Peptides against a protein of PDB entry 6UG1. Designs and how they scored, part 55

Target 1, 304 residues: chain A of PDB entry 6UG1
Amino acid sequence: SNEERKRRKYFHMLYLVCLMVHGFIRNEWINSKRLSRKLSNLVPEKVFELLHPQKDEELPLRSTRKLLDGLKKCMELWQKHWKITKKYDNVGLYMRTWKEIEMSANNKRKFKTLKRSDFLRAVSKGHGDPDISVQGFVAMLRACNVNARLIMSCQPPDFTNMKIDTSLNGNNAYKDMVKYPIFWCEVWDKFSKKWITVDPVNLKTIEQVRLHSKLAPKGVACCERNMLRYVIAYDRKYGCRDVTRRYAQWMNSKVRKRRITKDDFGEKWFRKVITALHHRKRTKIDDYEDQYFFQRDESEGIPD
Target 2, 301 residues: chain A of PDB entry 6UG1 as posed
Amino acid sequence: SNEERKRRKYFHMLYLVCLMVHGFIRNEWINSKRLSRKLSNLVPEKVFELLHPQKDEELPLRSTRKLLDGLKKCMELWQKHWKITKKYDNEGLYMRTWKEIEMSANNKRKFKTLKRSDFLRAVSKGHGDPDISVQGFVAMLRACNVNARLIMSCQPPDFTNMKIDTSLNAYKDMVKYPIFWCEVWDKFSKKWITVDPVNLKTIEQVRLHSKLAPKGVACCERNMLRYVIAYDRKYGCRDVTRRYAQWMNSKVRKRRITKDDFGEKWFRKVITALHHRKRTKIDDYEDQYFFRRDESEGIPD

## One batch from the design tools (peptide; made by RFdiffusion4, then SolubleMPNN)

Design b2_p13_3_s4 (from b2_p13_3, 6 letters changed)
Fold by OpenDDE base, seed 5:
Structure b2_p13_3_s4 (fold): chain B 304 residues (1-304), chain A 13 residues (1-13)
Amino acid sequence: as target 1 above (304 residues)
Amino acid sequence: SKAEEIIKFALSE
């Protein structure tokens, strides 16, 4: 019905705000001074120097290569620190079906909310789910004075799915779900004027995204619980930015149709949510990023 | 909480 379409759209909006606020809170927690002091001790001086190379005036690419080597070594150090990767409870922050939402409304499941103290302890011990691990990695880079962002791929229920039963059947459902991350890292390269993408936990990859990312879900089974629609960046200064354009190859033709921002009302609403979560002034880094997004929109073209 | 205020703000407009 038209009413059910409105209901699903509204519930998607509510769920999206809750996810974006969750990302904001986790980004605040990883700025903990106590955690920062502890995590900086994991990074040897030689690795710290690689994270902070001098600018090579002849070949800026040499400085970028040092930074990339430093980030690789940080991933290796993080893997040594992290002792226990817990499975997600149920589907974690991956996308729920409409049927799962309806069934969960009837079950007063006391979601055991992880407290800030428990999170800081989990990161400090190297014990937790993959999301906690990625968040801890971002905290370690920030402890080393690296301009690292926490990235969150928000997975609200698909309001464009009007099927009554949206049950997902499959023997490998969990493996397919976790094949691609929900959380990752971006690091500012001051030499190339670009964000470097880092997945320290799931795919264990570092990339300089040009047209497509390895972190973008591919294949039907993986996309059932992980649809790239809302990739939100949280920086160390409490900035909040939509960075979906970086990771979406087909933003205009495919991704936009699955977003609340497909219409003017949804675009205005989503801008209000971003503005409410953005607690810093604009910087030259934001100008370089917006220029990159503009060039990516022009190069994709307008779908017919 | 600040989170609840942001949720209320984002849903009230």
Scores: peptide ipSAE 0.025, ipTM 0.712, DockQ to the pose 0.849
Fold by OpenDDE base, seed 2:
Structure b2_p13_3_s4 (fold): chain B 304 residues (1-304), chain A 13 residues (1-13)
Amino acid sequence: as target 1 above (304 residues)
Amino acid sequence: SKAEEIIKFALSE
């Protein structure tokens, strides 16, 4: 019905806000001074120097290469620190079906929220789910004075799916679900004026995204619980930015149709949510990023 | 909480 369509749209909006606020809170927690002091000790001086290369005036690419090597070594150090990767409880922050939401609403199970103290302990010990691990990695880079963002791929239920029953097949579903991350890192390269994408935990990859990312879910099974629609960046200064354009090859043709921002009402609403979560002034880094997004929109074109 | 304020703000329109 039209009513059920409206209900699913509004529930999607509410769920999206809750996810974005969750990302904001986790971004605040990883700025913990106590955690920062502990995690900085994981990074040797030689690796710190690679993270902070001098500008090569002859070939700026050499400085970027040093930064990339430093980030690779940080991923290796992080793997050594991380002792226990827990499975997600149920589906974690991956996308739920409408049926799962309805069933969960009937089952008034108290959602056990992880407390800040428990999170900080988990990161410090190297024990937790992949999301906690990625968040801890961002905290380690920030402890080394790296301009690292926490990236969250927000997975609200698909309001464009009007099917009553979306039975997802159980066992293969977890492997396909966790094939691509929900959380990752971006690092600002001051030499190339670009964000470097870092997945320290899942794919263990570093990339300089041009047109597409390895972190973008591919294939039907992977996209059932991980649909690239809302990739939100949280910086060390409590900036909040929509960076979906970086990771979406087909933003205009495919991704936009599955976003609340497909219409003017949804666009205005989503901008208000971003603005409410954005607690810093604009910087030249935002200008370079917006220019890159503009060039990506022009290069994709408007779908016919 | 800040989360509740943001939710209220985002839903009050």
Scores: peptide ipSAE 0.025, ipTM 0.714, DockQ to the pose 0.759
Fold by OpenDDE base, seed 3:
Structure b2_p13_3_s4 (fold): chain B 304 residues (1-304), chain A 13 residues (1-13)
Amino acid sequence: as target 1 above (304 residues)
Amino acid sequence: SKAEEIIKFALSE
C-alpha cells in the first residue's frame, strides 16, 4: 500500500538518524584523553616517524610510501593489542529485515547499551566486537597525531524492499554478513591530497580508492545485511561528511535509488541531518575531497 | 515537517 511505503520511508529515516548519532557518539568517545595517552604507548618511535614523514620535495610519493608503511605497522601492532574479538549480538549494526523489526517491536528485549566507561575499558584491554576494535584503532592513530576519520556504513532497513518476508535462507548467514565491515578508518595523506582507506580488523587492508573499494559489498548474500548507501565520515574535530561517493562505483545509477536522497525532500532532510552533526568549519581538506567527488560524478556520467 | 520532527527527536538525545 501507499501507507506501508510511507511507514517504511519514515522508519528508514528515523533508523538512519539513530545510526548517524551512534557514530557521532562513538567518535566523541574515541577522542578520550585518557584513552589517547594509553594507546600512544602502543606505537614505538620508529613507527611514529613513519606516520609523520618529511615532505620529499623531489618525489612526494616517497613520503606517501612511508605513511603507508607506518599504517601497515600500526595494523600489525593493533592485532597484537587486540586479544578477544567478540561476535556481534544478533546482527549488530548490520541491516535488519522488516520482519525482524516487527518481531523486535513485540519482544521487549532490553538492549544493553554499552556505556562510555565500558567502551574505554574494552578498547584499553583489547576485548570487544569488530566495531569497538576499529574505533579503538582510529583512537590509536589520533593518539599519534594522525588525521584519522572514523567511517561508518549506515545500514537502515531497505525502504525500497516492499516484501514482508525476506527469508535469509543461508546456513552461513553470519559469515556472509561479516564478510565486509561496517566501520573502518580513513587517513589523510597530506602529500597526495587524498584519503587513504584502512580496514584494520575485517579485510586487514590499506587502499587508495580510485574507482572502487575492496570494502564495497559484493554478491547477493553479503548485500542482504550490508548495502553500501550511507558511508559517513567522523573526524577528530567533530566534522561529519557523506563520503559514499568514494566507495560507490555506481552512485548515480544504483546507490542513489536506494537512498532517502533520491528525491528533493529526502536530499534537503539528509543535508539538515549532516549539518546538525557537523561541528567544525570547512577546511582545504574538504575542498580536495569535494573536487575528487565531483571528478567521480563526471566520470560515472548521468545514468541513461 | 515530519523530517524536522525526526531531526529534533534525534538531537534531543
Scores: peptide ipSAE 0.022, ipTM 0.681, DockQ to the pose 0.154
Fold by OpenDDE base, seed 1:
Structure b2_p13_3_s4 (fold): chain B 304 residues (1-304), chain A 13 residues (1-13)
Amino acid sequence: as target 1 above (304 residues)
Amino acid sequence: SKAEEIIKFALSE
C-alpha cells in the first residue's frame, strides 16, 4: 500500500539517523585522551617518522610511499595488539530485513548498550568485535597525530524493498554478511591531496581509491545485509561528511535509487542531518575532496 | 515537519 511505503520510508529515515548518531558517539569515544596516551605507546618512533615524512620537493610520491609504509606497519602492530575478535551479536550493524524489524518490535529484549567505559577497556585490551577493532585503530592513528577519520557504511533497512517477507535463508549468511566491513579508516595524504582508504581488520588492505574500492560489496549474497548507500566520514574535529561518492562506482545509475536523497525532500532532509552532525568549519581538505567528488560525478555521467 | 521531528528525536537520545 501507499501507507506501507510511507511507513518504510520514515522508518528508514529514523534508523539512518540513529546509525549516524551512533557513528558520531563512537567517533567522540575514539578522541578519549586516556585511550590516546595508551595507544600511542604501541607505535615505535621509526613507524611514527614514516607516518610524518618530510615533503620531498623533487618527488612528492616518495613522501606518499613512506606514509603508506607507515600505515602498513600500523596495521601489523594493530594485529599484534588485537587478541580476541568477537563475532557480532546477531547481525550487528548490518542491514536488517523488514521481517526481522517487525519480529524485534514484538520481542521486548532490552539490548545491552555498550558503555563508554566498556568500549575504552575493550580497545585497550584488544578484545571486541570488528567494529570496535577498527574504531580502536583510528584512535591509535589519531594518537600518533595522523589525520585519520572513522568511516561508517550505514545500513538502514531498504525502503525500496516492498516485499512483505524478506527473510534471508542460508547457512553461509554470516560469512557473506561479514565479507565486507561496515567500519573502516581514511587517512589524509597531504602530499597527493587525497584520502587513503585503510581496512585494518576485515580485508587488511590499504588503497588509494580511483574509480572503485575493494571495500564496496559485490555479489547478491553480500549485498543482502551490506548495501553501499550511506558512507559517512567522522573526523577528529567532529566533522561529518557523506563520502559515498568515493566508494560508489555507479552513484548516479544504481546507488542514488536506493538512497533517501533520490528526491528533493530526501536530499534536503539528509543535508539537515549531516549539518546537525557536522561540528567544525570547512577546510581546504574539504575543498580538495569536493573537487574529487565533482570530477567523479562528471566522469560517471548521467545514466541513460 | 515529520523529518525535523525524526531529527530532534534521534539527536535527543
Scores: peptide ipSAE 0.022, ipTM 0.687, DockQ to the pose 0.185

Design b2_p13_4_s1 (from b2_p13_4 with E5K E11K V13L)
Fold by OpenDDE base, seed 3:
Structure b2_p13_4_s1 (fold): chain B 304 residues (1-304), chain A 13 residues (1-13)
Amino acid sequence: as target 1 above (304 residues)
Amino acid sequence: SLEEKLEEILKEL
């Protein structure tokens, strides 16, 4: 019905705000001075120097290569620190079906909310789910004075799916779900004036995204619980930015149709949410990023 | 505050 369409749209919006606030809170927690002091000790001086290369005036690419090598070594150090990767309880922050939402409303499930103290302990011990691990990795890079962002792929229920039963079939569902991450890292390359994408936990990859990312879900089974629609970046200064354009090859043709921002009301509303979560002044880094997004929109063109 | 802004956003739903 038209009523059910409205209900699913509003529930999607509410769920999206809750996810974006969750990302904001986790980004605040990883700025903990206590955690920073502990995690800085995981990075030896030689790796710290690679993270902070001098500018090569002859070939700036040499400086970028040192930074990339430093980030690779940080991923290796993080793997040594991280002892226990817990499975997600149910689907974690992956996308729920409408049926699962309805069933969860009926079941007074005691959601064990992880407290800040428990999070800091989990990261310090190297024990937790993949999201806690990625968040801890961002904290380690920030402890080394690296301009690292926490990236969150927000997975609200699909308001464009009007099927009553969206039950996902059984056995490989968890493997397909976790094939692509929900959280990852971006690092500012001051030499190339670009964000470097880092997945320290899932794919264990570093990339300089041009047209497409390895982190973008591919295949029907993987997209059932992980639809790339809202990729939100949280920086060390409490900036909040929509960076979906980086990871979406087909932003205009495909992704926009699955976002609340497909109409003017949804665009204005979503801009209010971003503005509410953005607690810093604009910088030249934002100018370079917006220029990159503009060039990506021009290069994609208008969908036919 | 952030809370006030979130409440305003939620009233628009």
Scores: peptide ipSAE 0.150, ipTM 0.849, DockQ to the pose 0.695
Fold by OpenDDE base, seed 4:
Structure b2_p13_4_s1 (fold): chain B 304 residues (1-304), chain A 13 residues (1-13)
Amino acid sequence: as target 1 above (304 residues)
Amino acid sequence: SLEEKLEEILKEL
């Protein structure tokens, strides 16, 4: 019905806000000064120097190469620190079906909300789910004065799916769900004026995204619980930015159709949410990023 | 506050 379409759209919007606020809160927690002091001790001086290369005036690419090598070594150090990767409880922050949402509304499961103290202890010990691990990695880079962002791929229920039964065919193994991450890191390269993508936990990869990312879900089974629609970046200064354009090859043709921002009302509403979560002034980094997004929109074109 | 802004956003739902 038209009513069910409205209900699913509004529930998607509510769920999206809750996810974006969750990302904001986790971004505050990883700014803990107590955690920062502990995690800085994991990074030896030689690796710290690679994270902070001098500008090579002859070839700025040499400085970028040092930064990339420093980030690779930080990933290796993080793997040594992290002792226990826990499985997610149920589906974690991956996308739920509409049926799962309706069934969960009836089950007053006391979700044991992870407290800030429990999170800080988990990161310090190297024990937790993959999301806690990524968040801890971002905290370690921030402890080394690296301009690292926490990235969250928000997975609200698909309001474009109007099927009554949205049950996943039972074989969608936990392995297919977790094949691609929900959380990752970005690091500002001051030499190339670009964000470097870092997945320290899942794919264990570093990339300089041009047209496509390895972190973008591919294949039907993986996309059932992980649809790239809302990739939100949280920086160390409490900035909040939509960075979906970086990771979406087909933003205009495919991704936009599955976002609330497909219409003017949804675009205005989503801009209000971003603005509410954005607690810093604009910087030249934002100008370079917006220029990159503009060039990516021009290069994709408008779908016919 | 952030809470007030979120409440305003939630009233528009």
Scores: peptide ipSAE 0.119, ipTM 0.838, DockQ to the pose 0.683
Fold by OpenDDE base, seed 1:
Order: structure tokens, then sequence, then C-alpha cells
Structure b2_p13_4_s1 (fold): chain B 304 residues (1-304), chain A 13 residues (1-13)
């Protein structure tokens, strides 16, 4: 019905705000001065120097290579720190079906919210789910004065799915779900004027995204619970930015159709949400990023 | 506040 379409759209919007606020809160928690002091001790001086290379005036690429090597070593150090990766309870922050949402509302399940103190303890001990691990990795890089962003792929229920039964069958559902991350890191390369993508936990990869990312979900089974639609970046200064354009190869042709921003009302509303969560002034880094997004939009073209 | 801005956003739903 038209009513059910409206209900699913509004529930998607509400759920998206809750996810984006969750990302904002986690980004605040990883700025903990107590955690920063503890995590800085995990990074040896030689690795710190690689994270902060001098500008090579002859070949700026040499400086980027040092930074990339420093980030690789940080990823290896993080793997040594992290002792226990817990499975998600149910689906974690991956996408729920409409049926799962309705059933969850009926069952009045008491969700235990993780407290800030418990999060800081989990990161400090190296015990937690993959999301806590990624968030802790971003905290470690920030402790080393690296301009690292927390990235969150927000997974609200698909308001474009009008099927009554959206139940997902099969034992492989968890493996396919966790094949791609929900949280990752970006690091600012001051030499190339680009963001470097770092997945320290899931794919254990570092990439300089040009046209496509390895972190973008591929295949029907993986996309059932992880649809690339809302990739939100949270920086150390409480900036909030939509960076979906970086990771979406087909933003205009495919991704936009699955976003609330497909219409003018949804675009204006979503801009209000971003603005509410963006607590810093614009910088030259934002100018370089917007220029890159513009070039990516022009290069995709308008779908026929 | 952040809360006030979120309340305004939620009233538009």
Amino acid sequence: as target 1 above (304 residues)
Amino acid sequence: SLEEKLEEILKEL
C-alpha cells in the first residue's frame, strides 16, 4: 500500500538518524585522552616517524610511500594488540529485514547498550567485536597525531524493498554478512591531497581509492545485509561528512535510487542531519575532497 | 544543542 511505503520510508529515516548518532558517539569516545595515552605506547618511534614523513620536494610520492608503510606497520601492531574478536550479537549494525524489525518490536528484547567505560576497557584490553576493533585502531592513529577518520557504512532497512516477507534463509548468512566491513578508517595524505582507505580488521587492506574500493560489497548475498548507501566520515574535530561518492562506483545509476536523497525532500532532510552532526568549520581538506567528488560525479556521467 | 537539532529533524518525520 501507499501507507506501508510511507511507513517504511519514515522508519528508514529514523533508523538512519539513530545509526549516524551512534557513529558520532563512538567518534567522541575514541577521542578519550585516557585511551589516547595508552594507545600511543603501542607505536614505536620508528613507526611514528613513518607516519610523519618529511615532504620530499623532489618526489612527493616517496613521502606517501613512507606514510603507507607506517600505516601497514600500525595495522600489524593493531593485530598484535587485539586478542579476542567477538562475533556480533545477531546481525550487529548490519541491515535488518522488515520482518526482523517487526518481530523485534513484538519481543520487547532488552538491548544492553555498551557504556563508554566498557568500550574504553574493551579497546584497552583488545577484546571486542570488529566495530570496536576498528574504532580502537582509529583511536591509536589519532593518539599518534594522524588525521584519521572513523568511517561508518550506515545500514538502515531498505525502504525500496516493498516485499511483505523479507526473511533471509540460510546458514551462510553470517559469513556473507561479515565479508565486508561496516566500520573502517580513512587517513589524510597531506602530500597527495587525498584520503587513504584503511580496513585494519576485516580485509586488512590499505588502498588509495580511484574508481572503486575493495570495501564496496559485491554479490547478491553480501548486499542483503550490507548495501553501500550512506558512508559517513567522522573526524577528530567532530566533523561529519557524506563520503559515499568515494566508495560508490555507480552513485548516480544505482546507489542514489536506494537513498533517501533520491528526491528533493530527502536531500534537504539528509543535509539537515549531516549539518546537525558537523561540529567544525570547513577546511582546505574539505575543498580537496569536494573537488574529488565533483570529478568522480562528472566521470560517472548521468545515467541514460 | 545536538538534542534540539535532532528533535527538529525528528519532527519533520
Scores: peptide ipSAE 0.126, ipTM 0.842, DockQ to the pose 0.692
Fold by OpenDDE base, seed 5:
Structure b2_p13_4_s1 (fold): chain B 304 residues (1-304), chain A 13 residues (1-13)
Amino acid sequence: as target 1 above (304 residues)
Amino acid sequence: SLEEKLEEILKEL
C-alpha cells in the first residue's frame, strides 16, 4: 500500500539517524586520552617516522610510499595486538529485513548496550567484534598524530523493498554477510592531497581509490545485508561527511535510487542530519575532497 | 545541544 511505503521510508530515516549517531558516539570514544596513551606504545619509533615522512621535493610519491609502508606495518602491529575477534550478535549493524524488524519489535530482547568503559577495555585488551577492532585501529593511528577518519557504511532497512517476506534462507548467510566490512579507516595523504582507504581487519587492504573500491560489496548474497548507500566519515575534530561518492562506482545510475536523497525532501533532510553531526569548520582538505567528488560525478555522467 | 538538534530532525519524520 501507499501507507506501508510511507511507513518504511520514515522507519528507514529514523534507523539511519540512529546509525549515524552511533558512529558519532564511537568516534568520540576513540578520542579517549587514556586509550591514546596505551595505543601509542604499540607503535615503534621507526614506524612512527614512516607515518610522518618528510616531503620529498623531487618526487612526492616517495613520501606517499613511506606513509603506505607505515600503514602496512600498523596493520601488522594491530593484528598482533588483537587477540579475540568475536562474532557479531545476530547480524550486528548489517542490514535487517522488514520481517526481522517486525518480529524483533515483539521480542523485547535486552540489547546489552556496550558502555564506553566496556568499549575502552575491549580495545585495550584486543577482545571484541570486527567493528570494535576497526575503531581501535583508528584510535591507534590518531594516537600517532595521523589524520585518520572512522568510516561507517550505514545499513538502514531497504525502503525500496516492498516484499513482505524477505527471509534469507542461506546456510552461509553469516559468511556472505561479513565478506565486506561495515567499518573501515581513511588516512589523509598530505602529499597526494587524497584520502587513503584502509581496511585493517576484514580484507586487510590499503588502497588509493580512483574509480572503484575493493570494499564495495559485490554479488547478490553479499549485497542482501550490505548495500553501499550511506558511507559516513567521522574525523578526529568531530567532522561528519558523506563520502559515498568515493566508494560508489554507479552513484547516479544505481546508488541514488536506494537513498533517501533521491528526492528534494530527502536531500534537505539528510543535509540537516549531516550538519547536526558536523562540529568543525571547513578546511582545504574538504575542498580537495569535494573537487574529487565533482570529477567523479562528471566522469560517471548523468544517467539518461 | 546535539540532542535538541536531533529531536528537531526526528519531529520532521
Scores: peptide ipSAE 0.138, ipTM 0.846, DockQ to the pose 0.691

Design b2_p13_4_s2 (from b2_p13_4, 4 letters changed)
Fold by OpenDDE base, seed 3:
Structure b2_p13_4_s2 (fold): chain B 304 residues (1-304), chain A 13 residues (1-13)
Amino acid sequence: as target 1 above (304 residues)
Amino acid sequence: SLEEKLQEILDEL
């Protein structure tokens, strides 16, 4: 019905705000001075120097290569630190079906909210789910004075799916779900004037995204619980930015149709949410990023 | 505040 379509749209918007606020809170927690002091000790001086290379005036690419090597070594150090990767409770922050939402509303499940103290302890011990692990990795890079962003792929229920029963059948449902991450890292390369994508936990990869990312979900089974629609970046200065354009190959043709921003009302509303969560002034880094997004929009074109 | 801005966003739902 038209009523059910409205209900699903509003519930999607509410759920999206809750997810974006969750990302904001986790980004604040990883700025903990207590955690920073502990995590800086995981990074040897030689690795710190690679994270902060001198500018090579002859070949700036040499400086980028040192930074990439430093980030690779940081991923290896992080794997040594992390002792226990817990499975997600149910689906974690992956996308729920409409049926699962209705069933969850009926079940008074005591949502055990992880407290800030428990999070800091989990990161410090190297015990937690993959999201806590990625968030801790971002905290370690920030402890080394690296301009690292926490990236969150927000997975609100699909308001464009009007099916009543969206039961997901399959023995490998969990494996397919966790094939691609929900959280990852970006690092600012001051030499190339680009963001470097880092997945330290799931795919264990470093990318300089041009047209597509390995972190973008591919295949029907993986996309059932992970649809790339809202990729939000949280920086160390409490900036909040939509970076979906970086990871979406087909932003205009495919991704926009699945976003609340497909219409003017949704675009204005979503801009208000971003503005509410953005607590810093604009910088030259934002200018370089917006120029990159503009070039990507021009290169994709308007879908015919 | 952030809370006020979030409330405004929720009131628009």
Scores: peptide ipSAE 0.087, ipTM 0.819, DockQ to the pose 0.682
Fold by OpenDDE base, seed 5:
Structure b2_p13_4_s2 (fold): chain B 304 residues (1-304), chain A 13 residues (1-13)
Amino acid sequence: as target 1 above (304 residues)
Amino acid sequence: SLEEKLQEILDEL
């Protein structure tokens, strides 16, 4: 019905706000001074120097290469620190079906909300789910004075799915779900004026995204619980930015149709949410990023 | 506050 379509749209919006606020809170927790002091000790001086290369005036690319090598070594150090990767409870922050939401509303399952103290202990010990591990990796880079962002791919239920039964069949659902991450890192390269993408946990990859990312879910089974729609960046100064354009090859033709921002009302509403979560002044880094997004929009063109 | 702005956003739903 039209009523069910409205209900699913509103529930999607509510769920999206809750996810974005969750990302904001986790971004605040990883700024903990106590955690920072502990995690800085994981990074040797030689690796710290690679993270902070001098500007090569002859070939700026040499400075970028040092930064990339430093980030690779940080990823290796993080793997040594992280002792226990727990499976997600149920689906974690991956996308739920409408049926799962309706069944969960009837069952007052007390979600054990992870407290700040428990999170800091988990990161500090190297014991937790992949999301906690990524968040801890961002905290380690921030402890080394690296301009690292926490990235969250928000997975609200698909309001464009009007099927009555949205049950997902089969045992392979977990492997397909976790094939691509929900959380990752971005690091600012001051030499190339670009964000570097780092997945320290899942794919264990570092990339300089141009047109496509390895972190973008591919295939029907993977996209059932992980749809690239709302990729939100949280920086160390409590900036909040939509960076979906970086990771979406087909933003205009495909991704926009599955976002609340498909219409003017949803676009204005979503801008209000971003503005509410954005607690810093604009910087020249934002100008370079917006220029990159503009060039990506022009290169995709308008869908026919 | 952030909470007030979020409540305003929720009241628009």
Scores: peptide ipSAE 0.076, ipTM 0.810, DockQ to the pose 0.697
Fold by OpenDDE base, seed 1:
Structure b2_p13_4_s2 (fold): chain B 304 residues (1-304), chain A 13 residues (1-13)
Amino acid sequence: as target 1 above (304 residues)
Amino acid sequence: SLEEKLQEILDEL
């Protein structure tokens, strides 16, 4: 019905705001001075120097290589720190079906909300789910004065799915769900004027995204609970930016159709949400990023 | 506040 379409769109928008606020809160917790002091001690001086290379005036690429090597060593140090990776309870922050949402509303499951103190303890001990682990890795890089962003792939229920029964066949193994991350890191490369993508936990990869990312979900089974639609970046200064364009190869042809921003009302509304969560002034880094997104949009073209 | 801005966003839904 038209009513059910409106209801699903509304619930998608509400759920998206809740997810984006969750990302904002976790980004604030990462900025804990107490946590920063503990995590800085995990990074030896030689690795710190690699994270902060001098500008090579002859070949700026040498400076980028040092930074990449520093980030690789930080991933290795993080793996040594992290002792226990917990499985998600149910589906974590992966996408729920409409039926799962309706059933969960009827079942007043007391979700135990993780407190800030429990999060800080979990990161400090190296005990938690993959999301806590990624968030802790971003905290470690920030403790080393690296301009690291927390990235969140927001997974609201699919308002474009108008099927009454949206039950996933029980064979959608936890493995297919967690094949791609929901949270990762980006690091600013001041030499190349680009963001470096870092997944320290799931795929354990560092990439300089050009046209496609390894973190973008591929295959039907993986996309059922992880659709790349809203990739939100949270920086150390409480900036909030939509970075979906970096990770979406087919933003205009495929991704836009599954976003609230497919129409002018949804675009204006989503801009208000981003603006509400963006607590810093614009910088030259934002100019370089917007220029990159513009070039990527022109290069994709308008789908015929 | 952030809360006020979030409420405004929710009231537009």
Scores: peptide ipSAE 0.062, ipTM 0.800, DockQ to the pose 0.762
Fold by OpenDDE base, seed 2:
Parts: C-alpha cells; structure tokens; sequence
Structure b2_p13_4_s2 (fold): chain B 304 residues (1-304), chain A 13 residues (1-13)
C-alpha cells in the first residue's frame, strides 16, 4: 500500500539517523586520551617515521609509498594486538529485513548496550567484534597523529523493498554477511591529496580508490545484508561527511535509487542530518575530496 | 543515555 511505503520510508530515515549517531558516538570514544596513550605504545619509532615521511620533492610517490608501508606495518601490529575477534550478536549493524524488524518489535528483548568503559577496555585488551577492532585501529592511527577517519557503511532497512516476506536463506548467511566490512578506515595522503582506504580486519587491504573499491559488496548473497548506500566518514575533529561516491561505482545509476536522497525532500533532510553531525569548519582537505567526487560524477555521467 | 536510547531503538528494530 501507499501507507506501507510511507511507513518503510520513515522507518528507514529514523534507523539511518540512529546508525549515523552511533558512528558519531564511536568516533568520539576512539578519541579517548587514555586509549590514545596506550595504543601509541604499540607503534615502534621506525613505523611512526614511515607514517610521517618527509616530502620527496623529486618524486612525491616515494612519500606515499612510505606511508602505505607504514599503514601495512600498523595493520600487522594491530593483528598482533587483537587477541579475540568475537562474532556479532545476531547480525550486528548489518541490514535487517522488514520481517526481522517486525519480529524484533514484537519481542521486547532488552539489548545490552556496550558502555564507553567496556568499549575502551575491549579495545585496550584486544577483545571484541570486528567493528570494535576497526574502531580501535583508527584510534591507534590517531594516537600516532595520523589523520585517520572512521568509515561506517550505514545499513538501514531497504525502503525500496516492498516485499512482505524477505526471509533470507539461512545456511551461509553469516559468512556472506561478514564477507565485506561495515566499518573501515581512511587515511589522508597529504602527498597525493587523496584518502587511502584501509580495512585492517576483514579483507586486510590497503587501497587508493579510483573507480571502485574492494570493500564494495559484490554478489547477491553479500548484498542482502550489506548494501552500499550511506558511507559516512567521521574524522578526528568530529567532521561528518558522506563519502559514498568514493565507493559507489554506479552512484547515479544504481545507488541513488536506494537512498533517501533520491528526491529533493530526502536530499534536504539528509543534508540536515549530516550538518547536525558535522562539528568542524571546512578545510582544504574537504575541497580536494569534493573535487574528486565531482570528477567521479562527471566520469560516471547521467544514467541513460 | 543517548547511546542507550539509540541502542534501544536499534534493538527494538
């Protein structure tokens, strides 16, 4: 019905705000000075030097290569620190079906919220789910004075799915779900004027995204619970930016149709949400990023 | 807390 379409759209919007605020809160927690002091001790001086290379005036690419090597070594150090990767409780922050939402609403389950103190302890001990691990990795890079962003792929329920029963086939559901991350890292490369994508936990990869990312879900099964629609970047200065354009090859043709921003009302609403979570002034880094997004929009073109 | 409310919302979802 039109009423159910409206209900699902509004519920998607509410859920999206909750996810985006969750990302904001986790980004605040990883800025903990106590955690920063502990995590900086995991990074030896030689690796710190690679994270902060001198500018090579002859070949700036050499400086980028040192940074990439430093990030690789940080990823290896993080694997040594992280002792226990817990499975997600149920589906974690992956996308729920409308049926799962309806069933959950009927089940007054008291969920255990992870408190800030428990999060900081989990990161410090190296015990937690993959999301906590990624968030801790971003905290370690920030402790080394690296301009690292927490990236969150927000998975609100699909308001474009008007099917009543979207029961997912159960057997490989967890493996397919966790094939791609919900949280990852971006690091600013001051030499190339680009964000470097780092997945320290799931795919254990570092990439310089041009047209596509390895972190973008591919295939039907993994896309059931992980649809690339809202990739939100949280920086160390409490900036909040939509970076979906980086990871979406087909932003205009495919991704936009599944976003609340498909219409003018949704675009204006979503901009208000971003603005409410964006607690810093614009910087030259934002100008370089917006220029890159513009070039990506021009290169994709208007869908036929 | 806001986090508890958000988690309750995420949990009621």
Amino acid sequence: as target 1 above (304 residues)
Amino acid sequence: SLEEKLQEILDEL
Scores: peptide ipSAE 0.031, ipTM 0.770, DockQ to the pose 0.082

